# Peptides against a protein of PDB entry 7Z53: the designs that were tried, part 23

Target 1, 150 residues: chain A of PDB entry 7Z53
Amino acid sequence: PRIKNQADCIPFFRSCPACPGSNITIRNQINALTSFVDASMVYGSEEPLARNLRNMSNQLGLLAVNQRFQDNGRALLPFDNLHDDPCLLTNRSARIPCFLAGDTRSSEMPELTSMHTLLLREHNRLATELKSLNPRWDGERLYQEARKIV

## One batch from the design tools (peptide; made by RFdiffusion4, then SolubleMPNN)

Design b1_p11_6_s2 (from b1_p11_6, 6 letters changed)
Fold by OpenDDE base, seed 3:
Structure b1_p11_6_s2 (fold): chain B 150 residues (1-150), chain A 11 residues (1-11)
Amino acid sequence: as target 1 above (150 residues)
Amino acid sequence: SEELQRARSPP
């Protein structure tokens, strides 16, 4: 796994029970996941949304993270600002708004939430590494290069 | 990947 600290990993399984150990199955599954992980799911397919998903407070090329909560110090997706937030309406006691992501379904499917969270963390990790390697890159360059790697 | 390799090269 890319994340070496497995103790802090979100349990996300990518196994195919039909053909375990098949290289063809692994390749097809990876390709399917990679194709499904059109970065648009995380980064947004529209420019206004893409901008809202970015951290514009600095030149680090980071995606925006949740400002209220963290998962043991690790980043979570930012909250959206919906006029009529269905997440707030469905569970009034929790008072947790919907997450902001490239896909509006991120708050409807826990699998998507987890995946987007992982990719958010990976992007920010990559951007941070790229900044270290290329100190003169601006936020736009860092963001775009990290996006390409993801 | 090729993209990663390029990205990790200092300018």
Scores: peptide ipSAE 0.022, ipTM 0.474, DockQ to the pose 0.028
Fold by OpenDDE base, seed 4:
Structure b1_p11_6_s2 (fold): chain B 150 residues (1-150), chain A 11 residues (1-11)
Amino acid sequence: as target 1 above (150 residues)
Amino acid sequence: SEELQRARSPP
């Protein structure tokens, strides 16, 4: 679904596709990022992927972050677990696997990588703030509410 | 993209 009233939109990012129970269609055109970003690119459109993108080690409603690297203390996308990882083949000495994201192209296009990274950080920021405001919310609610805001 | 999709698919 699409938000009908643009006044209800957060700039640059659409929250409507991320609403629970809604059919999520992934926009796979890069030009879609110039206007509104489909939340499905960040959260995943399939439940197994969506779950894999979440931090399940706590009840904070966070998305998973890279466990090996940070960018000056800021979160990076987690690595995927691929059978034949093409990212490892680009530079054998670097040994950097492909990122895990809602959009499978995240590792192929630096623009997407950056966007996913920023939105990951934003989600986790929002979830953290929501936890502060609503201490009794569990991880599921925090995740869903943050996703709705993003 | 195709290579990545294949890599994510189970054998």
Scores: peptide ipSAE 0.064, ipTM 0.708, DockQ to the pose 0.059
Fold by OpenDDE base, seed 5:
Structure b1_p11_6_s2 (fold): chain B 150 residues (1-150), chain A 11 residues (1-11)
Amino acid sequence: as target 1 above (150 residues)
Amino acid sequence: SEELQRARSPP
């Protein structure tokens, strides 16, 4: 369905906005992608990318989150730093760059964006809960254990 | 969750 209210949406490479706060779109996307979910793509298959997707500012084992935007207080994917960012061309007034994700297509397909966002939130939720259960675990242990559960 | 409970460190 076409999203008319773009105030809460982020433009993507193919000039299609994504609204992670829309329950209708999220539900349909989740149902369509349930058999295609590979959490390994959320974390990145290459070590340099995997490190860039992590929050290294603390020992909480968290994935990095967007520093500019939130969805009703919930996390969004962080932005990448591309020299020639195609996402900025989709809506010049919005000035929203491409997302940094394990799957490079996350900024092209709203379904992938939503799924990666949900799994980002789930990882951080798990890491937070694991920290409460195991307060002596460091960030690496929390990250790895949360990744295994996802 | 049950998975989190299993991941709890031994006392």
Scores: peptide ipSAE 0.022, ipTM 0.541, DockQ to the pose 0.027
Fold by OpenDDE base, seed 1:
Structure b1_p11_6_s2 (fold): chain B 150 residues (1-150), chain A 11 residues (1-11)
Amino acid sequence: as target 1 above (150 residues)
Amino acid sequence: SEELQRARSPP
């Protein structure tokens, strides 16, 4: 999907809550993405969202991945469970729900989707390696340590 | 977006 209305603020800032009430427009530029690599918005700014973004089925400290699709074996963002999913309504033939990510605009801007996807993969890679290095760490420790490294 | 935010809000 492509953003049609760019009037809304896009949270490429550290710990930015999507600029509610502001007219700040962040352009889709590489420089903005480089600052976004701190991954402050990847994990979710609120605890309920953060928990929903995690794989809680094991003690591996992983972020949740898409259960329906993969990209040549690599992880994609999980789908959200919206009661009125705008992504499904936008393209009725595609039948693809909105992605669940720390940024609510992840399904609107492909570059943001890509960044979240890459950081998802990196987190899970790091968590996996940390598990190998520290076999006795539980899922919470693995998740937190991986989050700090990303 | 506002639309996504509304969709995430439980009825």
Scores: peptide ipSAE 0.052, ipTM 0.708, DockQ to the pose 0.059

Design b1_p11_6_s3 (from b1_p11_6, 6 letters changed)
Fold by OpenDDE base, seed 3:
Structure b1_p11_6_s3 (fold): chain B 150 residues (1-150), chain A 11 residues (1-11)
Amino acid sequence: as target 1 above (150 residues)
Amino acid sequence: SAEMQAARSPP
C-alpha cells in the first residue's frame, strides 16, 4: 500500500475501481458518495501528477496550494491547467477553474473538494511539524514522512 | 516513530 503507517492512517476507505473503458490512468471510485477516498487519492496515483501536486519551490515537503485564494489564511487546493476546463465551461460567470488533486472528481463533488482540502492542510501541517522536529530533513524526506502519516 | 507521533498531535 502507498500509505505504510496503517496505525496512524485516517480511517477512510476506497471502494472498488470504476473502469469506464477510457484511457484514464487515475483509479476512480464507483460510489464516491457512499465511500471515502483514502489519502493516496490526495497525492495522486501517477508520478507526474504527484509531482505537480507538490510545492517544488522549497525543501519543506509541502503540497501545492492555491496561489490566488485562501480561506481566512488557510490553504485551498491549487487550480489545474486544463485545455478544456469543464469547471470554466459549466459556470462561465464564476470563471473558477477546476482544482488539481489526486482525484479528477475533486471539483465535481463538494464533499471531495472539502476532504481533499482538509487532507492537503493536514499534510502541510504534518510536514511543517516534521520540519520543526527534524530541521535537517530535506523536502523529499519531509514529504514522504508526512505522506506516511496521513 | 517518535517524530511521527509528535507530529500527529495537534499544536
Scores: peptide ipSAE 0.022, ipTM 0.554, DockQ to the pose 0.029
Fold by OpenDDE base, seed 2:
Structure b1_p11_6_s3 (fold): chain B 150 residues (1-150), chain A 11 residues (1-11)
Amino acid sequence: as target 1 above (150 residues)
Amino acid sequence: SAEMQAARSPP
């Protein structure tokens, strides 16, 4: 049964489980970039937000990444550009703005932040490979195809 | 991957 009153819940979603091979003990996940629920958190559900989440500096079809920090060489979510950033206000000593993602809650829960980060990396990986396979595709095509590929 | 190759456009 579905919880119909979503106002009382924090909507945190997972991709479908995948247990390759004989290792059924560890629950893995399929690529959920095509999933409505998971994709909305990464790509944004509204067109203006979706555009803000993209790297518009080139024609590589990439999502924007953090310009200040990386995680051991891997991409992190970009920072938002809020006038009154609640993350900065909550902990002034840290000086870390809120992350920008398709879900505005991206900075509220570490689990959500982690999932968004992983899917960001996966999109950019896919877009990079698609560019290699299809060098004539423009950024829009690369972005859309990467978004649709599982 | 197979899915990446399937998405490939002809040369």
Scores: peptide ipSAE 0.020, ipTM 0.581, DockQ to the pose 0.029
Fold by OpenDDE base, seed 4:
Structure b1_p11_6_s3 (fold): chain B 150 residues (1-150), chain A 11 residues (1-11)
Amino acid sequence: as target 1 above (150 residues)
Amino acid sequence: SAEMQAARSPP
């Protein structure tokens, strides 16, 4: 391998190839998502992380939002609870922790932060609307249905 | 990143 230190590698899983009926030599991946936007980074790929990203204080199927800050009334990503928070260590005077998101890079790349924030807001908007349309749905159903729409 | 992963697990 070109990179000797495995710790420097980003795990990447190759998608399954699509098998078109035509003799196309170009390898295309299977698109299992109907939406153009892959929001998997917002929800987390692992169940423990996914649970931590949810608002468990109610049955509204919401993602957790920042409890300290808002952006002109709009939600921001929640802060993580890291024992050695690199964001806090970077600037001790600012005292701003790293964000908790499905992608661990969310606090390192402003574009990811913005995208996660956008999709967080969209999920919560959808979940809220779904609750209005379906008052009997519990938090799990609201969460899953909103997740599917995003 | 490595820093974030390290922050999630004890050193």
Scores: peptide ipSAE 0.022, ipTM 0.560, DockQ to the pose 0.053
Fold by OpenDDE base, seed 1:
Structure b1_p11_6_s3 (fold): chain B 150 residues (1-150), chain A 11 residues (1-11)
Amino acid sequence: as target 1 above (150 residues)
Amino acid sequence: SAEMQAARSPP
């Protein structure tokens, strides 16, 4: 990298040019992942929160999902258990609490909620597939490997 | 890894 101080940088990648032949004028691109997904919003940046976001009832390496609601059969974020829940206070008739996520803003912005939900689903999908591929992996291994892929 | 790539494959 040309920039040496990368402490405040989020890594994004640009595809490198590829010239398989010496006399080819057409510029090709190397297939690469060009984006970085910061999944800290899903997994949490602190260990206590990270543990609360996991499904600890089994060894499947899954993230916890909502126990009350689903979206056409698909998972939603779990609810938090706040004593003074601002989501309940803003709409007393709905009685829907705030979501629990790695980013506390998950219930403040629908865009964040959507992203968190998608990544939750993807993690659980990956963990499920990894379990199928590696049936002897325990929940911790499955969780960590899925997190690395997300 | 091959396992990770397989996990990302569509069902």
Scores: peptide ipSAE 0.020, ipTM 0.566, DockQ to the pose 0.034

Design b1_p11_6_s4 (from b1_p11_6, 5 letters changed)
Fold by OpenDDE base, seed 5:
Structure b1_p11_6_s4 (fold): chain B 150 residues (1-150), chain A 11 residues (1-11)
Amino acid sequence: as target 1 above (150 residues)
Amino acid sequence: SEELQAARSPP
């Protein structure tokens, strides 16, 4: 569907905004999504990046989420800290940077952003449930076990 | 899920 109100959208690379709550989000079952895309890209292929994608402020094994925005209470990808952020050039007034993800193309394609967002939410959901089932597990165990399930 | 049940630690 065509984006109607760009004021409620997050600008992406190549002037493609993402609108939280809009019908542009790919809605497939999470287990089906992993059949098309290697979920390892969500976690990052390099250890330094993988650590930056984690929430290290607690022992809950969570991936980091956006600290500025949510989608009707649901998590969004965190922002990156790029020196030359191309996303900031899309809409200078909005001042929305590119997303931080395991794939650098996450902010280039709205479909890929949606995929990463859904897998982020699924990981955090799984980690939360695993914590409930195994209260004594630390953050590393929760993170690794959730990653294996995704 | 089945994977969650399998990952559950025994009491």
Scores: peptide ipSAE 0.040, ipTM 0.718, DockQ to the pose 0.027
Fold by OpenDDE base, seed 2:
Formats: structure tokens, C-alpha cells, sequence
Structure b1_p11_6_s4 (fold): chain B 150 residues (1-150), chain A 11 residues (1-11)
């Protein structure tokens, strides 16, 4: 079905064609970046939160990972330290605290939890690789560079 | 990867 009301749609654009010369030339696409990944939901948009999300125990530029659990050896989001943890109160028998992430909804929506977990792993993978490539980079540089890589 | 290679710092 054709959507007639364009105002209710998310707009998408395609590159414009370019013909540099005669009719026998190939019509080229003008390439451009149209978006970038804003990972503030992972890294935190506020400095205090951002610091709490980092592993500050070394100079590897890593994000903090769960200290109690892993997923078959893979990292999970760290737990938050809430006094009145709503996750603990929701199901007292489960005894699972809320996760700490850049987005406070990470523990409320399993989709966000999964996404943040994957991006956490990706960041740490990138930081680890960057350390291998650039052994003299400190933790801050590794963290920032990994954060910038898309 | 290309991104990682681009992020390399010379020794």
C-alpha cells in the first residue's frame, strides 16, 4: 500500500546522479554521509554516568562489564548500585539488579539490553584491537578512539 | 578493518 501522508513517514533520501560529460559516460552517484551513530545510549550523555560506565582499573579504554555474570564467556552490562533497585523489587526471588547503561531504560526493555550489550562488546573489542595497533595509547585515547569508530 | 587501520598512530 502506498502511504499518502508523507508527514507521518521517516524521510529517506538517495544520492543525486552526476553526468560529467557526454552521453556515453556512466551516470555517477554523488556519495555522502547522511547519518552517524550516536552511541550516547551506551556511553552516557552525562560525564558522571560516562565515568561510571568505564573500566577505570586499567589503561585499556574499556567499558565496565558485569563482574558477576558472563554470557558463555562474553561480557554483560554491569549492574547498577541502586539503593531501592526496582529490578530487585519487581521479582524478589530472581535477585537480579538493574543494569547500568547510558540509557536508563536498558533494564526495562530487553531489546535495549541486548543492543547495549552488543555495543559494549564491540567497544571493548575495538579498544583491545586499538591497543594492539597502538601500544602507546593510554586508556583515554583508546576509549575515545573506540567510541568514534563506526 | 579499514577503520582500525585508519586509526593507527605512527610509532
Amino acid sequence: as target 1 above (150 residues)
Amino acid sequence: SEELQAARSPP
Scores: peptide ipSAE 0.028, ipTM 0.476, DockQ to the pose 0.031
Fold by OpenDDE base, seed 1:
Structure b1_p11_6_s4 (fold): chain B 150 residues (1-150), chain A 11 residues (1-11)
Amino acid sequence: as target 1 above (150 residues)
Amino acid sequence: SEELQAARSPP
């Protein structure tokens, strides 16, 4: 259920302030985010995977982020821990493992990687805001409420 | 992918 207490609500808009109509790529991305309801691709559809995608080191309700790399301070998807990692085997020089995401295709399709990255950041942003509004919520509550908003 | 799924489970 949605948060009923108005004091616990945060405004969230799925649109951007400036999007040129001539840029189809940007428009499509925004539309995809706006129409995104089923976040199973981000959170995982199975409980074991969902747990592995979470940051369990605290009670902040965050998704796990990459522990080796950041994008100018912004979060990247965490690496998976695979035996015979196909991503490592595909490009020997890069030495970059496969990403861990709700959709296993994230490492194979850059567009999915980007989408998952954006939604990861959004979830963590929402969880942070919810923590600020509801400081007594535990990590599970924060995670679930943020997941519902995404 | 099948390859990724296979890599998730150790032999």
Scores: peptide ipSAE 0.048, ipTM 0.661, DockQ to the pose 0.110
Fold by OpenDDE base, seed 3:
Structure b1_p11_6_s4 (fold): chain B 150 residues (1-150), chain A 11 residues (1-11)
Amino acid sequence: as target 1 above (150 residues)
Amino acid sequence: SEELQAARSPP
């Protein structure tokens, strides 16, 4: 059964075993999600930030992605526009600014960067699917529905 | 989830 409490991690519980074929000695476990991740850290808790995290160039309900880099064709977080960018100051030779995310610590902790990136990709995937299913939905509807899907 | 099922259903 699904637990409705939001958490930073996605807990799993062991479900029914599966014994493929005639070999009943090997037990395969099926795991199910018991909750969902609170993705407020990805979307931002303030309206101005939330708007800056969205792709406003179309009505696809997408989050903004990095315009300079991709990871094997997959999306990365967009860069922020900070006056005194600590990421640029830390490694001047790399010239890579801090990422923009709902959590200001996104570039300080690689764990957060990874999580934000994954959730960014998932949101955009969901929005794309929803657009296919509901072609008349505008960008706001797509964005909100993708954000709420659990 | 119930919300996911509803959202992924074509109108």
Scores: peptide ipSAE 0.024, ipTM 0.463, DockQ to the pose 0.034; fails the geometry check

Design b1_p11_7_s1 (from b1_p11_7 with E7L R11V)
Fold by OpenDDE base, seed 5:
Structure b1_p11_7_s1 (fold): chain B 150 residues (1-150), chain A 11 residues (1-11)
Amino acid sequence: as target 1 above (150 residues)
Amino acid sequence: PPPPQQLNLPV
């Protein structure tokens, strides 16, 4: 930093400049796309929901997956257990419940469902790799570390 | 305990 006396400085963090070699005049910000996908949609914003979205049957730090259906061996979102499940009521012949996700709209918007599904798979992939690298980590540590990476 | 190995995601 050019300023020697940091005591008088208000910390203002600026994104790193990306200087394309051909035109020095255009300061492109490196979009630190911190791929912080607001994964709150996947993990749930409330602790009770967040716990229900986890696989608590083991110490692998995994999110819960659908127990009835898979997509070519890949995980799908777990079903919710709603008293008056609107998904069941919408099409009584299909008998497909609403998905349980961090966002209640997960079953209403196919795009959202897809995103939740992808992030579920990615979390579980990461947790599995983290377990392989760190065999002594418990399920809570694996879950939290995978969550931070997603 | 061995130091936690960070998953080095290729940047």
Scores: peptide ipSAE 0.012, ipTM 0.501, DockQ to the pose 0.029
Fold by OpenDDE base, seed 1:
Structure b1_p11_7_s1 (fold): chain B 150 residues (1-150), chain A 11 residues (1-11)
Amino acid sequence: as target 1 above (150 residues)
Amino acid sequence: PPPPQQLNLPV
């Protein structure tokens, strides 16, 4: 991660505009969401990655969320489980691994991290609403339908 | 099964 003081910048998404060296604005994050053309960076372009990005603990069609941190109760991207995690090596004191997303650059570029975080939240919101509307849909159907809307 | 219901998101 580019953020050196990760204690202050996690919750990462909310604090991103205020983090040292960050030029990210809330407006840019919103614009990134609305201008998003290819959701492959969120869902992954490869099936193994796509599966790893999903919450497989239930049939809700959700994307996986961070299990260690939240942004004021809101979801953050899950961490990856890399053997030689470059994010851990960049700041040994922070001990924050790389985020897992469809784009491997998500941890280096706060802009991408923010965008992916927003889209993660949106997907999970959509999947939740779709479940409410269609209670008989399984996790795969919910996931795919939410993905189509995003 | 009932027909699937679609969400209309405000664009």
Scores: peptide ipSAE 0.011, ipTM 0.448, DockQ to the pose 0.030
Fold by OpenDDE base, seed 4:
Structure b1_p11_7_s1 (fold): chain B 150 residues (1-150), chain A 11 residues (1-11)
Amino acid sequence: as target 1 above (150 residues)
Amino acid sequence: PPPPQQLNLPV
């Protein structure tokens, strides 16, 4: 018996199947990602969000970092600018806003926060190295090339 | 100028 109430169903969308020239009985999906890791949680899946996650003050292709805090000189995720910031409301004395990341869940679990932080640091490291290797690359190229590597 | 160089992930 299939669930008759559609309200009880969670909609999932499938990507296009890969058509291997071989008698593969198992349906594989096309991997459109050039990287092994889907870093959409870091970069954002939407262009407006992706732009907000970037450091636009220079042509270094960097992701934005926290302007108030660092972790022993290492970057932290930038704060979001939410009108009703739930992180500020949970503890008014702490005055720590929610983090801005490509995934809205970045402030819900410390594991996600940590992973996003690591990948942000890695992107910025890669972009910095790419700039050193390719001084003539603009910020867009540095950003995109670093993104492909992450 | 030398061609642009790409980075590889460390092994």
Scores: peptide ipSAE 0.012, ipTM 0.483, DockQ to the pose 0.028
Fold by OpenDDE base, seed 2:
Structure b1_p11_7_s1 (fold): chain B 150 residues (1-150), chain A 11 residues (1-11)
Amino acid sequence: as target 1 above (150 residues)
Amino acid sequence: PPPPQQLNLPV
């Protein structure tokens, strides 16, 4: 059903249901996320997303950072470019779009946002240190080596 | 009750 008044609503879409065994009365959700071990919540599980999360303007192996805002000089997650951005709809006055991360939930839960932000900073720190230690490494090598450490 | 869905948060 179409909700007529969306001003008081947080727009969420329901994922596909999972039906474990004979207990069909309880609706579970399908988990499409990859393993935590590969840090796909930060780097993305798909190559197109992973590329969009990287800073491709240089050969430093960095993740992309927010171009509009910083936290006292510290990096924030970049914004996504969604056609119907649910974050913009949640608070129309704030005009803050959803963050882009490897996990699509990054803007829905403040704890995820904070952790992704910290891991973004850590990756970029590691890549910077690796560049200092290995000046001849290109951006791909720096990115991959930093990703392995995280 | 269904098992909680894993969020895969870095802990």
Scores: peptide ipSAE 0.013, ipTM 0.388, DockQ to the pose 0.021

Design b1_p11_7_s2 (from b1_p11_7 with P1G R11V)
Fold by OpenDDE base, seed 1:
Structure b1_p11_7_s2 (fold): chain B 150 residues (1-150), chain A 11 residues (1-11)
Amino acid sequence: as target 1 above (150 residues)
Amino acid sequence: GPPPQQENLPV
């Protein structure tokens, strides 16, 4: 891998294995700069999911971040806590659960995972700045205002 | 904010 420090690597896991055979599979990266990002994919369309995606341990309006891994100090998506986690079942040796995001495909496509990760970081950045500007805002207000900006 | 229409990323 290009990154030598494995501790700083994003632990991407794909639920689907690569296509077998001698055929060369070419994958193109998505241009994230020109793509429309649906924030509903980040925040979740259902309230229970939306709550699970939030950091409810404080009043900072933050989204939850991974508690096991970081990307060189930067946040990664939290893991889901699924019974019979398909990601764990797909690769028994990796022992990496599925990521929790508003989009169920987050662990299927590293491209999507990366996008969600970026938006997670952006939300938390915005919430942090909003807290600085509005120190009396509670976590719900910070979360909603940051969500509106994203 | 969220866009009016959802755009799915390619699989």
Scores: peptide ipSAE 0.010, ipTM 0.338, DockQ to the pose 0.038
Fold by OpenDDE base, seed 4:
Structure b1_p11_7_s2 (fold): chain B 150 residues (1-150), chain A 11 residues (1-11)
Amino acid sequence: as target 1 above (150 residues)
Amino acid sequence: GPPPQQENLPV
């Protein structure tokens, strides 16, 4: 083997191939989530940040959404409030501040921004559904249960 | 002052 010490390896797992209708020259994968999602980047790993990412204006257990912009009616990440906002400096014409997320890199990597946005929407969808199923749950319960499902 | 009220926007 190329690597003698297996402890130096990072374990990676690959999804199963989808054989039906696939070309034998390429490996198509099953369209399913088979692993857990680490959503710490969405919720934040620190309590002060986690609170800042929540919508505290109601008891719906929602994450905060952008107050200025939407994507065809769908939610976007909220803006941060930085004194020297690097996002404002990168494009003076756009005047768009950095996004607030559990991962500080959210505005540096568009891929992360997209993922954060999708998971934000999913959380809020779940919280809304949970509220419908459990109308007596408060915002904290809704938030935590939705977080666990994500 | 109190923090600005956040909107309950559609998901």
Scores: peptide ipSAE 0.006, ipTM 0.317, DockQ to the pose 0.115
Fold by OpenDDE base, seed 3:
Structure b1_p11_7_s2 (fold): chain B 150 residues (1-150), chain A 11 residues (1-11)
Amino acid sequence: as target 1 above (150 residues)
Amino acid sequence: GPPPQQENLPV
């Protein structure tokens, strides 16, 4: 049945499948992005911010993910470390800080937060796949190549 | 490379 309430849905379309081996029952996506997106909002336009958005604990070329929360096992954006965090100030009982993303407005607009989250997951998926295909690539190469594909 | 072919979503 067609979903009538499209306002609650993020537009996401399936791309070309990949069927490794003999298991053709499981559909894998080689690229989940079917349209061009300016990924500067995800990766950051400034080098210091870009570095803070990366997982620097390993050489997997991953973006940093939230260390406190997950969404049904899936990654969420990391929290920012603002001195005067507006997210904490607006709802003191929730005690949830603003998310860190390439766009400082990520937590001000839930739509942006959702998009950033999806692109974060896609980047990390791509980086993981690239690592499998190219085990000798370092974290910088994996990060940059994944970024180019996104 | 070229963008992957988009699959139509089922109605």
Scores: peptide ipSAE 0.008, ipTM 0.329, DockQ to the pose 0.022
Fold by OpenDDE base, seed 2:
Parts: structure tokens; C-alpha cells; sequence
Structure b1_p11_7_s2 (fold): chain B 150 residues (1-150), chain A 11 residues (1-11)
């Protein structure tokens, strides 16, 4: 049913439909935000960092994910490679290094870690959907388009 | 050198 009272409506808009793989029976949506989100904490504000946050092993436009751990099959932030890793010193028994993110505080605040993780997953989801919709796009195009949507 | 290659893990 169409809601007629516009005053009680929040202006959410649907994005273009996307069908992962060859299965068109289930309709999914890519997230197209109506407002700009500064996701520099996810992508990095400096080019060297931004490159380190990307999966450069393929042309899928993905952000790098943790190579050691997953959350029930879902991606986690990659680890940083710090010479003197403060996270390792905080809890020596856990042996968990600091996460690599666009924001250096990602490992200091669990809230940031969670948010960055979610946005990482969202980017990779978007890139995957964009690849499905535009199979000829290279990794750079996929990455940039997904970044613009996030 | 180039950054180490990363595995393409599921989303």
C-alpha cells in the first residue's frame, strides 16, 4: 500500500536490482545512499593506505579482508603489519594484532571496529553486485563505483 | 616490492 501521508515518511529510495550469479529468482538491491557518507575511515584518506586496504590480487574491486579469521564465514578487517604492534602488547595471550583500517583508531574502539567491519562487508557486497551487473568493469572501476555508493 | 597478494575470500 502506498503511504499518502508524506510527512510521516522518511525519504528512502531503492537502488537498482542486482542478481548475484545466474540466479534471478531472488531480487537483491545495491545500496544507493541519498546522502554522502564520508567513509575515509574505511578507505583511507591517503593513497598508500588506501592501496593497502584493497585486495590487489584480483580485478574484483574488493577491500582486503582478514586472512586468518572470519565471523561465521563473514569477513573481518585485515591485520596491520606493525613492527611494534601495541595491540599485541595489550593482551599478550590473545596474540591479536591491530586491525588495518582507514582510521588508526579501529583497534582501540570496538565500536569503530564493528562499524568498519560492516562497511567493509558492504563495500565488498556492492563490488560483487556491480561486477554482476557490469561484468566488463575492471577492479579499479568496481572499487571506485562501490566507494561512491558507500 | 609489491604488496603481498591476498586471497579472494567470500563476501
Amino acid sequence: as target 1 above (150 residues)
Amino acid sequence: GPPPQQENLPV
Scores: peptide ipSAE 0.005, ipTM 0.309, DockQ to the pose 0.104

